# Ledger of designs, part 112: peptides against a protein of PDB entry 3V4L

Target 1, 386 residues: chain A of PDB entry 3V4L
Amino acid sequence: GQPLAKDKVALLIGNMSYWEHPKLKAPLVDVYELTNLLRQLDFKVVSLLDLTEYEMCNAVDEFLLLLDKGVYGLLYYAGHGYENFGNSFMVPVDAPNPYRSENCLCVQNILKLMQEKETGLNVFLLDMCRKRNDYDDTIPILDALKVTANIVFGYATCQGAEAFEIQHSGLANGIFMKFLKDRLLEDKKITVLLDEVAEDMGKCHLTKGRQALEIRSSLSEKRALTDPVQGAPCSAEALVRNLQWAKAHELPESMCLKFQCGVHIQLGFAAEFSNVMIIYTSIVHKPPEIIMCDAYVTDFPLDLDIDPKHANKGTPEETGSYLVSKDLPKHCLYTRLSSLQKLKEHLIFTVCLSYQYSGLEDTVEEKQEVNVGKPLIAKLDMHRGL

## One batch from the design tools (peptide; made by RFdiffusion4, then SolubleMPNN)

Design b2_p15_4_s4 (from b2_p15_4, 8 letters changed)
Fold by OpenDDE base, seed 2:
Structure b2_p15_4_s4 (fold): chain B 386 residues (1-386), chain A 15 residues (1-15)
Amino acid sequence: as target 1 above (386 residues)
Amino acid sequence: METEEVVSTSTELPP
């Protein structure tokens, strides 16, 4: 019969804003494009940017809670990385320079934990460098993996080689994602799909002799990312999984704020990623006696590390939001919250209306506090261990 | 043809 997935779950991590290492650009676009494609494939996708070691560990733990018998698990990582002794290490944004295995996440350890969940398919897509780290002399004693015959690794590059990004007009894609995105929706065995991606990379003049896809697989069955999800969740575990994922993707409802001067503001929310939200404000009603008015957001929780210089921009792009700007309302002020995983409490902030009356030189301010609860990934309480 | 620039994502570790 056609293979069925009990469910399909993906964790996508894109690390770019390294503290002690070169900043990357490709992971932003690559995680976003892959998220949209995997959603079309009925994956439950958690997409996270710029995670610390602790936040990456918690994201993996939450991902493992979504896994169960016959579930398809996909892990994608784009960022810095290395490979020592056939073990792949994902480098968190807070990793020291030089980093070691103790500062990084071992993909083979994650695979071990996925095998304990009796998953139907385990796919790892690793868009990172595979150079040896000579500062890490640690030989990981990995326990022997179970023989599950359901593992697929797609490495963006060869063993000991670099990965590359293609910069164009200020946006960059990883070379791997450039080719993967064109085939990802095809109804093919995942290893056949990746082999076709490898052929496409090998034909490209930009990629030839620089980067080549490596596929490692134990996959004995014809499993595809297109495989249908088994019908309505009937187990308590499946209901918990669906509720947990839904909580991590629930946006605050848009609201209309009314000020004493008679100005009405629309406050809206959009998800860019599971940990990245855009807040936007617009004036929806203005009394004729008010000649100018602007609605600013301020007084965010300190845990979010919001620089006021990057808040309340006239365009989404000025906030660093280049991907969702087409889906946002126009003529707003925009603020990008890029670290929702750090939020320990409810998202409480102030909406400040600054306005001027006709014939008065002085600006007047009115303020309203807004509590939107825990948005998106902040509902998972990723900080429970501190 | 806009010149696509190919940039390495490698970490320069200290020498």
Scores: peptide ipSAE 0.254, ipTM 0.797, DockQ to the pose 0.611
Fold by OpenDDE base, seed 4:
Structure b2_p15_4_s4 (fold): chain B 386 residues (1-386), chain A 15 residues (1-15)
Amino acid sequence: as target 1 above (386 residues)
Amino acid sequence: METEEVVSTSTELPP
């Protein structure tokens, strides 16, 4: 029979906004597109952008809590990285220049921890450079991996080589994701699917002789990303996993705010990623005596590092939100919260209505405080050190 | 045809 997954869980990390390193562009699109594809494959997807070392460690720990016997685990990473002695290191956004293994996450350590969970399949998709870091003389003492015969690595590039992104005038994928996305939904053994992706990359004039996919696998069974999830959660652990994932993806409900002047505002929320939310405000009712009115959001928690200059934009794109803009209502003011993993408290903010009456020169303001609890990934309290 | 530029994601490590 076709193998069954007990469940399917994916962690996708895209690091772009490096502090001490060149900024990337492709990880934004790649994480978003891969998230949507994996959701169509019934994966529980956590998608995270721009994580620090500490935040990456916590994201991996939370991902490992979602893993259990017979669960399919997929880790995708897009960002800066290196490979020393066959160990792959993912570089956090706060990594120093030069970075070392102590500043980075070792993928093979994550694999060890995944093997301890008795997973049904472990897939690593690593869209990063695999050059040696000559500033890191550390030889990682990795514990011996268990022989689980359920491991697949898809490296976007060859050992010692660079990964590349395709830069267009607009949004573009990394080279690996450009080809992976076209095949990811195919009902094929994951190693066969990746081999076909490697062939497609090898035929492309842009990638030929620049980047080639490397597949490293120990996969004894015909397992596919299309493998159906086993029916209703049979264990307490499966119920907990489903609840944790559901909590990490719960948006605040849309609110209708009523002001004393008779203006009604709709406050809405959209997820771009598990740690990225768009807040939008719209005027849904205005008394005829009010000639102008705008609804601004302000007074965000300091932990979110919200620059007021980037808040309350007339388009999602002006906030840096290009991907979900088609699904957002038009004629709003938009604010992008890109660091929900940093939120320790409830998301409390102020909605400020600024308005003017016909025949009065003075602008009037009314304010309402809004508490939306912990949105999305902020429910997983990733800042709770174990 | 928009010129597709292929850009390395490598870090320039200091010399």
Scores: peptide ipSAE 0.254, ipTM 0.794, DockQ to the pose 0.649
Fold by OpenDDE base, seed 3:
Structure b2_p15_4_s4 (fold): chain B 386 residues (1-386), chain A 15 residues (1-15)
Amino acid sequence: as target 1 above (386 residues)
Amino acid sequence: METEEVVSTSTELPP
């Protein structure tokens, strides 16, 4: 019979905004496109951008809580990385320069923990450099991995080699995702799919002699990302997993705010990633005596590090939101919250209505506080360990 | 035609 997954869970991490290292661009598009493809494959996807070491550890821990016997686990990482002694290290955005293994997440340690969950399939897609870090002399004493015969690594590059991104004036994929996305929905054994991606990369003039996909697999079974999820969650654990995932993806409901002047504001929310939300405001009703009217969002929790200069933009693109702009209503003011993982409390902020009456020179302000609870990933309390 | 530039994601670690 066709193999069945008990469930399918993916964690996607894209690190770009490094503190002490060169900034990347491709992980934004790569994580977004891969998220949409994996959702079409019935994966429960958590997608996270720009994580610190601590936030990455917590994201992995939450991902591991979604794993169980016969569940398919997929970890994708796009960012800086290195490989020492056959161990792959994902570099967090707060990693020092130089970084060491103590500042980074070891993929093989995550694999060990996934094997303890008795997963049906473990897929690692690592879109990072695999150069040796000569500043890290740590020989990891890895505990012996179990022989589970269900492991697949897709490394975007060869051992000791660099990964590349395409720099355009606009949004572009990394080299690996450029080819992976075209095949990811194919009903093929995951190793066969990755072999075809490797062939496509090998035909590209941009990558030829610079980057080649490496596939490392112990997968003894014909498993595919297209494998159907086993029917309705019958176990308590499956219900808990579904609820945990649903919590991490719950947007605030759209609100209609009414001000004393008679202006009505629509406040709406859109998810770009599990930790990135767009807030948008629109004037839905204005009394005729009010000639000018704008609705600004302000007074965000300090944990979110929202620069007011980047808030309340006339387009999603001016906030740095290029991916979801088509799904957003037009003619709003837009604010991008890119660090929802940092939120410790409820998302409380102020909607400030600035308006002018016909025949008055002075601007009037009315303010309304809004509590939207914990949106998206903030429901998982990624900071509970501090 | 904007020249597609392929850029390494490698970190230059200090010398």
Scores: peptide ipSAE 0.266, ipTM 0.796, DockQ to the pose 0.697
Fold by OpenDDE base, seed 1:
Structure b2_p15_4_s4 (fold): chain B 386 residues (1-386), chain A 15 residues (1-15)
Amino acid sequence: as target 1 above (386 residues)
Amino acid sequence: METEEVVSTSTELPP
């Protein structure tokens, strides 16, 4: 019969905003596009941007808690990386220059931990460079991997080679994602699907002789990303996994705030990623005696590092939100909260209404504090180790 | 014709 997945779980990490290294652009679009495709494949997807070493470790630990016997696990990474002695290292945004293995996450260590969970399929999609790091003399003594015959690596590039992005009209895609997205929904064995992606990449004139997909696999079974999930979650572990995923994707409910002047504000929330949320405000009712009014959000928790210069924008795009802008209501003020992983406390902030009465020159202000609890990934308490 | 620019995702480690 066709293989069945007990469940399907994906962790997608896109690192772009490096502190001591060149900034990337492709991971933003690539993580977003892959998230939408994997959701159509009934994957439980956690999508995270711009993680520190500590935050990446915690994201992997939380991902491993979602894995169990016969679960399909997919790890996607887009960012800086290197390969020493056949070990792949993902570089966090806070990695020093030069970085070493102690500053980075080893993919083969994650694979070992996934094998301990008795997973049905382990897929790694690594959109990173595979150059040697000559500043890292560490030879990892990896324990022997179990013979599980269920491992697939898709490397965006060959051993010792660079990965590239293609910039178009201000947006960039990784070359790997550019071709992967066109085939990812096909009902094919994952190694056959990746081989077809490799053939499509090989026709690209821009990367011919610079980048080629490498497939490394021990997969003995005909497993596909399209494989159906086994029926209703009947195990306690499946219920816990469903609850944990639901927590990481729970948005705050939209609020209607009423001010003393009689103005009503709609406060709404949208997820861009598991750690990135857009707040939007709109005037839904205004008394006729009020000629002008605006609703600003302010006083965010310091852990979120919200620059007021980037808050309360007239468009989502002015906040750096290009991907979800079509799904947002128009004629709002928009604020992008990145780094929701950093939120230790409840998301408490102020809504400030600034308004003017007809025939008065003076601007009046009213303020309301709003507590929306822990949104999205902040419910997973990834910080409990600090 | 949109100019397709190909950019490396390589870190330039110090020499």
Scores: peptide ipSAE 0.276, ipTM 0.805, DockQ to the pose 0.683

Design b2_p15_5_s1 (from b2_p15_5, 9 letters changed)
Fold by OpenDDE base, seed 4:
Formats: sequence, C-alpha cells, structure tokens
Structure b2_p15_5_s1 (fold): chain B 386 residues (1-386), chain A 15 residues (1-15)
Amino acid sequence: as target 1 above (386 residues)
Amino acid sequence: MEPEVKLVSYSPELK
C-alpha cells in the first residue's frame, strides 16, 4: 500500500540579511515558493526569514515540538553555510566574521533530535555551501545516529563545493530551488524526485562544473512528499500539533477604525512568511468637508526594529514585499514587519489619521492605539526553550 | 545589453 504520513511538517529558513557577510536575495523567493508548494502537499509549513543564532535554535525547537511518531519532517535551509568533517552548519544572520561551529546550527544535531521523535520521514534540503571553513578547527563530537532508514539529504552542491544564486535585476530562485520547484509536486519516491532534479541541474550551463546536487539517503521505504496524511487527528498530540501550527499562522482580524472627524479606516493584515507580516491601511469613508486624508501606522514595539523611513509606503514593493503584492488591496499605505519572532509582548501600535478641513490651512491629527495580540510566529512561545 | 548575470556564492569570504 502507499505509505501514510501521520502528519507533515516543514520548517523553511531563508537567511539573507547577514550582518558581517554578503547579503543574499534568492532565499526570499525560494522559501516563499517552497512554502506554497509544500502547502499544496498538505504540509504544515513554518517559513522564517533572517534568523539570528538564538532565533534559529528556537525555530528548530518549535519545529521539533510539531514532530511525533510517523510525522514527516522536512527542514529546508537557504543561506550561507559550510561543511566540516561531514557536518553541515547553517550560518545565522548575526554570525561573526569569521564564524565557527559555536555560532552556527549543526544539521546532524537536528537530525539526532528528529530521530528521537520517531518520525516517519526526515528530509533535509540544504541550499548552502559545503566548502570547509578553515577558521573552524573544532571537530564536533556528535552522538551516534539511530538506524531509522527514513533519512534523505538533498544538498544543493557536492562535498567541498559551493552553492550559488543567480543575481540579476529581478527576483530569481537559487540554482537548487529553480529545478526543485518544477518537480516537487510529482508523486515519486523522494530520492527519485531529487535524482531527476540533479539531472536537470546538471543541464544548467551557468553552474556546470561548479555546483552539482548530492543526494545522501538511508530510505528503505517508497516515501514521497505526496504521501497522504492519515485522517482526522485522533491523538491528543496530533490535536496539540494542529493547534500550535494554526496559532503560528493566525493573522489578526481586519479592523474598521472610526475617527471623531467621521473618517473610517480599514486596517488589514497579510502574511508573507510566518515571521513577516504586512500591515495596510485604507480610507473607506471620508466626509466631503475633509480634504487630503492619510492613515499612518506608528509607535511599534522597539523589539521589531522598524525604521519609520520604510513604513507607510504607497506600494508593497517599497516596503521590500515583492511576493504577496498581487494579493494585497490597492491604494493603501503599507508597512512590513519582518521580525515577528522578536515580539515578546502583544503587537500594540498607533494608527494616526492626518487630515485637513476644506478652508483650514492646518493639518489635524487623530490617533487610536491598536492591540492585535501576538500575530503569526509571535504566538509560539519560542522564548521558553532556554 | 544582456542583464549582467552574477553568480553569488553561499560561502562568504572570511577575514
């Protein structure tokens, strides 16, 4: 019979905005497109951009809480990385230059923890370099892995080699995701699917002789990403997992704010990623005596590190939101909250209405405080693991 | 002009 997954859970991490290292671009597109594909495959997807070491550890811990016996776990990482002694290290955005293993997350440690959950399948898709870091002389003493015969590694490159993105004037995938996305929905054993992706990547003239996909697997069963989830969650653990995932993806409800002047504002929310939300404001009613009326958002929690110069933009693209812009309402002011994982408290902010009356030269302001609770990933108590 | 295609490595130059 076709294997069944008890559930399917994916953690996708895309690191781009490095502090001490070259900035990347493709992880934004790759995490977004992979999220949409894995959702079509009935995965519960947590998608995170630009994580620090601490935030990556917490994201992995929260992902491990979603894993249980017979659950399919998929970890995708796109960003800077290295491989020392067959151990893959994902580089956080706050990693120093040079970085060492103590500043990075070891994928084989994550695999060890996934094996303790008795998962049905462990898939690692690593869009990172596998070049040795000569500044890290540490030999990790890793605990021996269990023999679970349910492990698949798709490395974007071969051992000792580099992985690349193609930077041009537009948005583009990394080399690995460019070929992976075209096959990911195929009803094939995951190792066969990745082998076909390797053949397709091998035709790429730009990376020929520089990057080649490596598949490392111990997979005794015909398991596919298309394998159906077992029916309604019957265990308490499955209900908890579904509730935790649902909480991490719950947007604030859209609000209609009414100001004393008689202006009505629609306040709306959209998820770009599990840690990235767009706030948008629009004027839905304006008295005829009011001329020039704008609704700004301000006074965000300091933990979100929001530059006011990047808030209240006339387009989603001016906020750095290129992927969800088609799904957003037009004629709004847009603000991108890109670090919801830093939010410890409720998201409280001010909506400021600025307007002018016909025949008055002075601008009038009215303000309303808005509390939207903990949006998206901020509902996960990622801070409780230490 | 063909858009200048740049390969960017996921391995930074370390200092």
Scores: peptide ipSAE 0.376, ipTM 0.825, DockQ to the pose 0.744
Fold by OpenDDE base, seed 2:
Structure b2_p15_5_s1 (fold): chain B 386 residues (1-386), chain A 15 residues (1-15)
Amino acid sequence: as target 1 above (386 residues)
Amino acid sequence: MEPEVKLVSYSPELK
């Protein structure tokens, strides 16, 4: 019969905004497009941008809690990275220059922990360089991996080589994701799908002789990303997993705020990623005596590091939100919260209404505090050391 | 001038 997945879970990490290293652009688009494709494949997807070492460790630990016997696990990473002695290291945004193995996450350590969960399939998609880091002399003593015959690595490049993005005047995918996205929905064995992606990438004149996809697999079964999820959650564990994932993806409900002047504001929320939310405000009712009014959001928790100069923009694009702008209502003010993983408390902020009456030159202000609880990934308390 | 297509490596120069 066709293989069944007990469930399907993916963790996608895109690191771009490095502190001590060159900034990237493609991981934003790559994580977003891959999230939408994996959702069409019935994956539970956690999508995270710009993680520190500590935040990456916690994201991996939370991902491992969603894994169990016969579950398909997929890890995608796009960002800076290196490979020493066949060990792949993902570089966090806070990594020093130079970085070492102690500042980075080893993918083979994650694989060991996934094998302890008795997963049905382990897929690693690594959109990073595989060049040796000569500043890291550490030889990781890895324990012997179990023989599970269910592991697939798709490396964006071959051993000792570089992976690239194409920077131009617009948003673009990285080279690997550009070809992967066109085939990811095909009902094929995952290794056959990746071989076809390798052939398509090999036709790219820009990266020919510089980047080539490498596939490493022990997969003995005909498993595909299209394999159906086993029906209704038959176990308490499957129910817990579904609740944990739902908790990490719950948006605040839209609110209607009423001010004393008779202005009504709609406050809405949209997810760009599991750790990135857009807040938008719109005037839904205005008394005729009020000639102008605007609704600003302010007084965010300090842990979110929100610059007021980047808040309350007339377009989503002015906040840096290019991907979800088509699904957002028009004629709002928009604010992008890009670091929800840093939120330790409830998201409390102020909505400030500024307005003017007909025939009065003075502006009037009214304020309301709003508590929306812990949105999205902030519900997982990733800051609590296990 | 064709828009100068820049390849950016996912391996930074370490110092």
Scores: peptide ipSAE 0.375, ipTM 0.823, DockQ to the pose 0.686
Fold by OpenDDE base, seed 5:
Structure b2_p15_5_s1 (fold): chain B 386 residues (1-386), chain A 15 residues (1-15)
Amino acid sequence: as target 1 above (386 residues)
Amino acid sequence: MEPEVKLVSYSPELK
């Protein structure tokens, strides 16, 4: 029979905004495009940008809670990285310069924990360098991995080699994602799909002899990313997994705020990533005696580090949102919350209406506090260990 | 002018 997944779960991490290292650009596009493709494949996708070491550990722990016997797990990482002694290290955005293994996440440790879950398929897509870090002399004593089948590594590059992005004036994918995205929806054994991606990447003149896809696999079965989710009645574990995933993807409901002056504001929310939300405001009703009015969002929780200079923009692009702008309503003010993983409390903020009456020079302000609870990834309480 | 294509490595120079 066709293999069935008990469920399908993916964690996608894109690190770009490094503190002590060169900034990247492609992981934004790569995580976004891969999220949309994996959703078409019925994956439960958590997509996260710009994680610290602590935030990456918690994201992996929450991902591992979604894994169970016969579940398909996919981990994608795009960012800086290295490989020492066959161990792959993902570099968090807060990693020092130089970084070491103690500042980084070891993929083989994650694999060990995934093997303990008896997963039906483990796919690692590692869009990172595999050069040795000579500043890290640590030989990790990896406990012997269980001899389990159904592991697939797609490395964006060969051992000791580099992975690259192409930076130009526009949005572009990394080299690996550029070729992966064109084949990801194919109903093929995942190792066959990745082999075809390797052949396509091998035709790229820019990276020929610099970057080549490496596939490592213990996959003895004919498993594909297209394999259907088992439609059996949800076990208690499947119900818990579905609830946990749903919590991480629940947007606040759109609100209509009514001010005392008779102005009505529509407040809406959109997810760009699991940790990135756009708030948008629009004036939906204005009394004729009010000649001018604007609605601003302000007083955000300090943990979100929202610069007021980047809030309340006339376009999504002015907030740094280049990917979801087509799906947003037009003629709003937009604010991008890019670090929802940092939110400890409920998202409480103020909607401030500034307006002017016909024939009065003075501006009037009205304020309403809005509590939208914990949006998206903030429901996972990724900070409960501090 | 063809847009200047820059390859950026996912391996930073360490100090």
Scores: peptide ipSAE 0.386, ipTM 0.831, DockQ to the pose 0.733
Fold by OpenDDE base, seed 3:
Structure b2_p15_5_s1 (fold): chain B 386 residues (1-386), chain A 15 residues (1-15)
Amino acid sequence: as target 1 above (386 residues)
Amino acid sequence: MEPEVKLVSYSPELK
């Protein structure tokens, strides 16, 4: 019969906004496009941008809670990375310069923990460099992996080589994702799919002789990302997993705010990623006596590091939201919350209505506090250990 | 002018 997955779960991490390292751009596009493709494949996807070491550890721990016997687990990472002694290290955005293994997440440690869950398939897609870090001489004594015959690594590059993005005027995929995305929906054994991606990537003249896809697998079964999920969740564990994923993807409901002046504002929310939300405000009713009227969002929790200069923009693109802008209503003010993982409490903020009456020179302000609870990934309490 | 195409490595220079 066709292989069945008990469930399918993916964690996608894209690190770009490094503190002590060169900033990247492609991981934003790559995580977004891969999220949409994996959702079409019935994956439960958690998509996260710009994680610290601590936040990456917690994201992996939450991902591991979604894994169980016969579940397909996929980890994608795009960002800076290195490989020492056959161990792959993902570099968090807060990693020092130079970084070491103590500042980074070891993929083989994650694989060990996935094997303890008796997963049906473990896929790692690593869009990072595999050069040795000469500043890290630590030989990690990893415990021996179990022989599970269900492991696939797709490395964006060969051992000791570099992975690249193409930076130009605009948004572009990294080299690996550019070719992976065109084949990801094919009903093929995952190792066969990745081999075809390797052939396609090998035609790229820019990276020829610099980057080539490497496939490392112990996959004994004909498993594909297209493999159907086994029907209705009959187990308590499957129900818990579904609830945990649903919590991490629940947007606040749109709100209609009414001000004393008779102005009505619609407050709306859109997810760009599991940790990135766009807030938008629109004037839905204005008394004729009010000639000018704007609705600003302000007084965000300090944990979100919201710069007011980047809030309340006339376009989604001015916030740095290029991917979901087509799905947003027009003629709003837009604010991008890019660090929802940092939110410890409920998302409470102020909607400030600034308006002017006909025949008055002075602007009037009315304020209303809004509590939207914990949006998206903030429901997982990724900070419970601080 | 062809758009300046820059390859960026996912391996930073460490110091």
Scores: peptide ipSAE 0.386, ipTM 0.830, DockQ to the pose 0.776

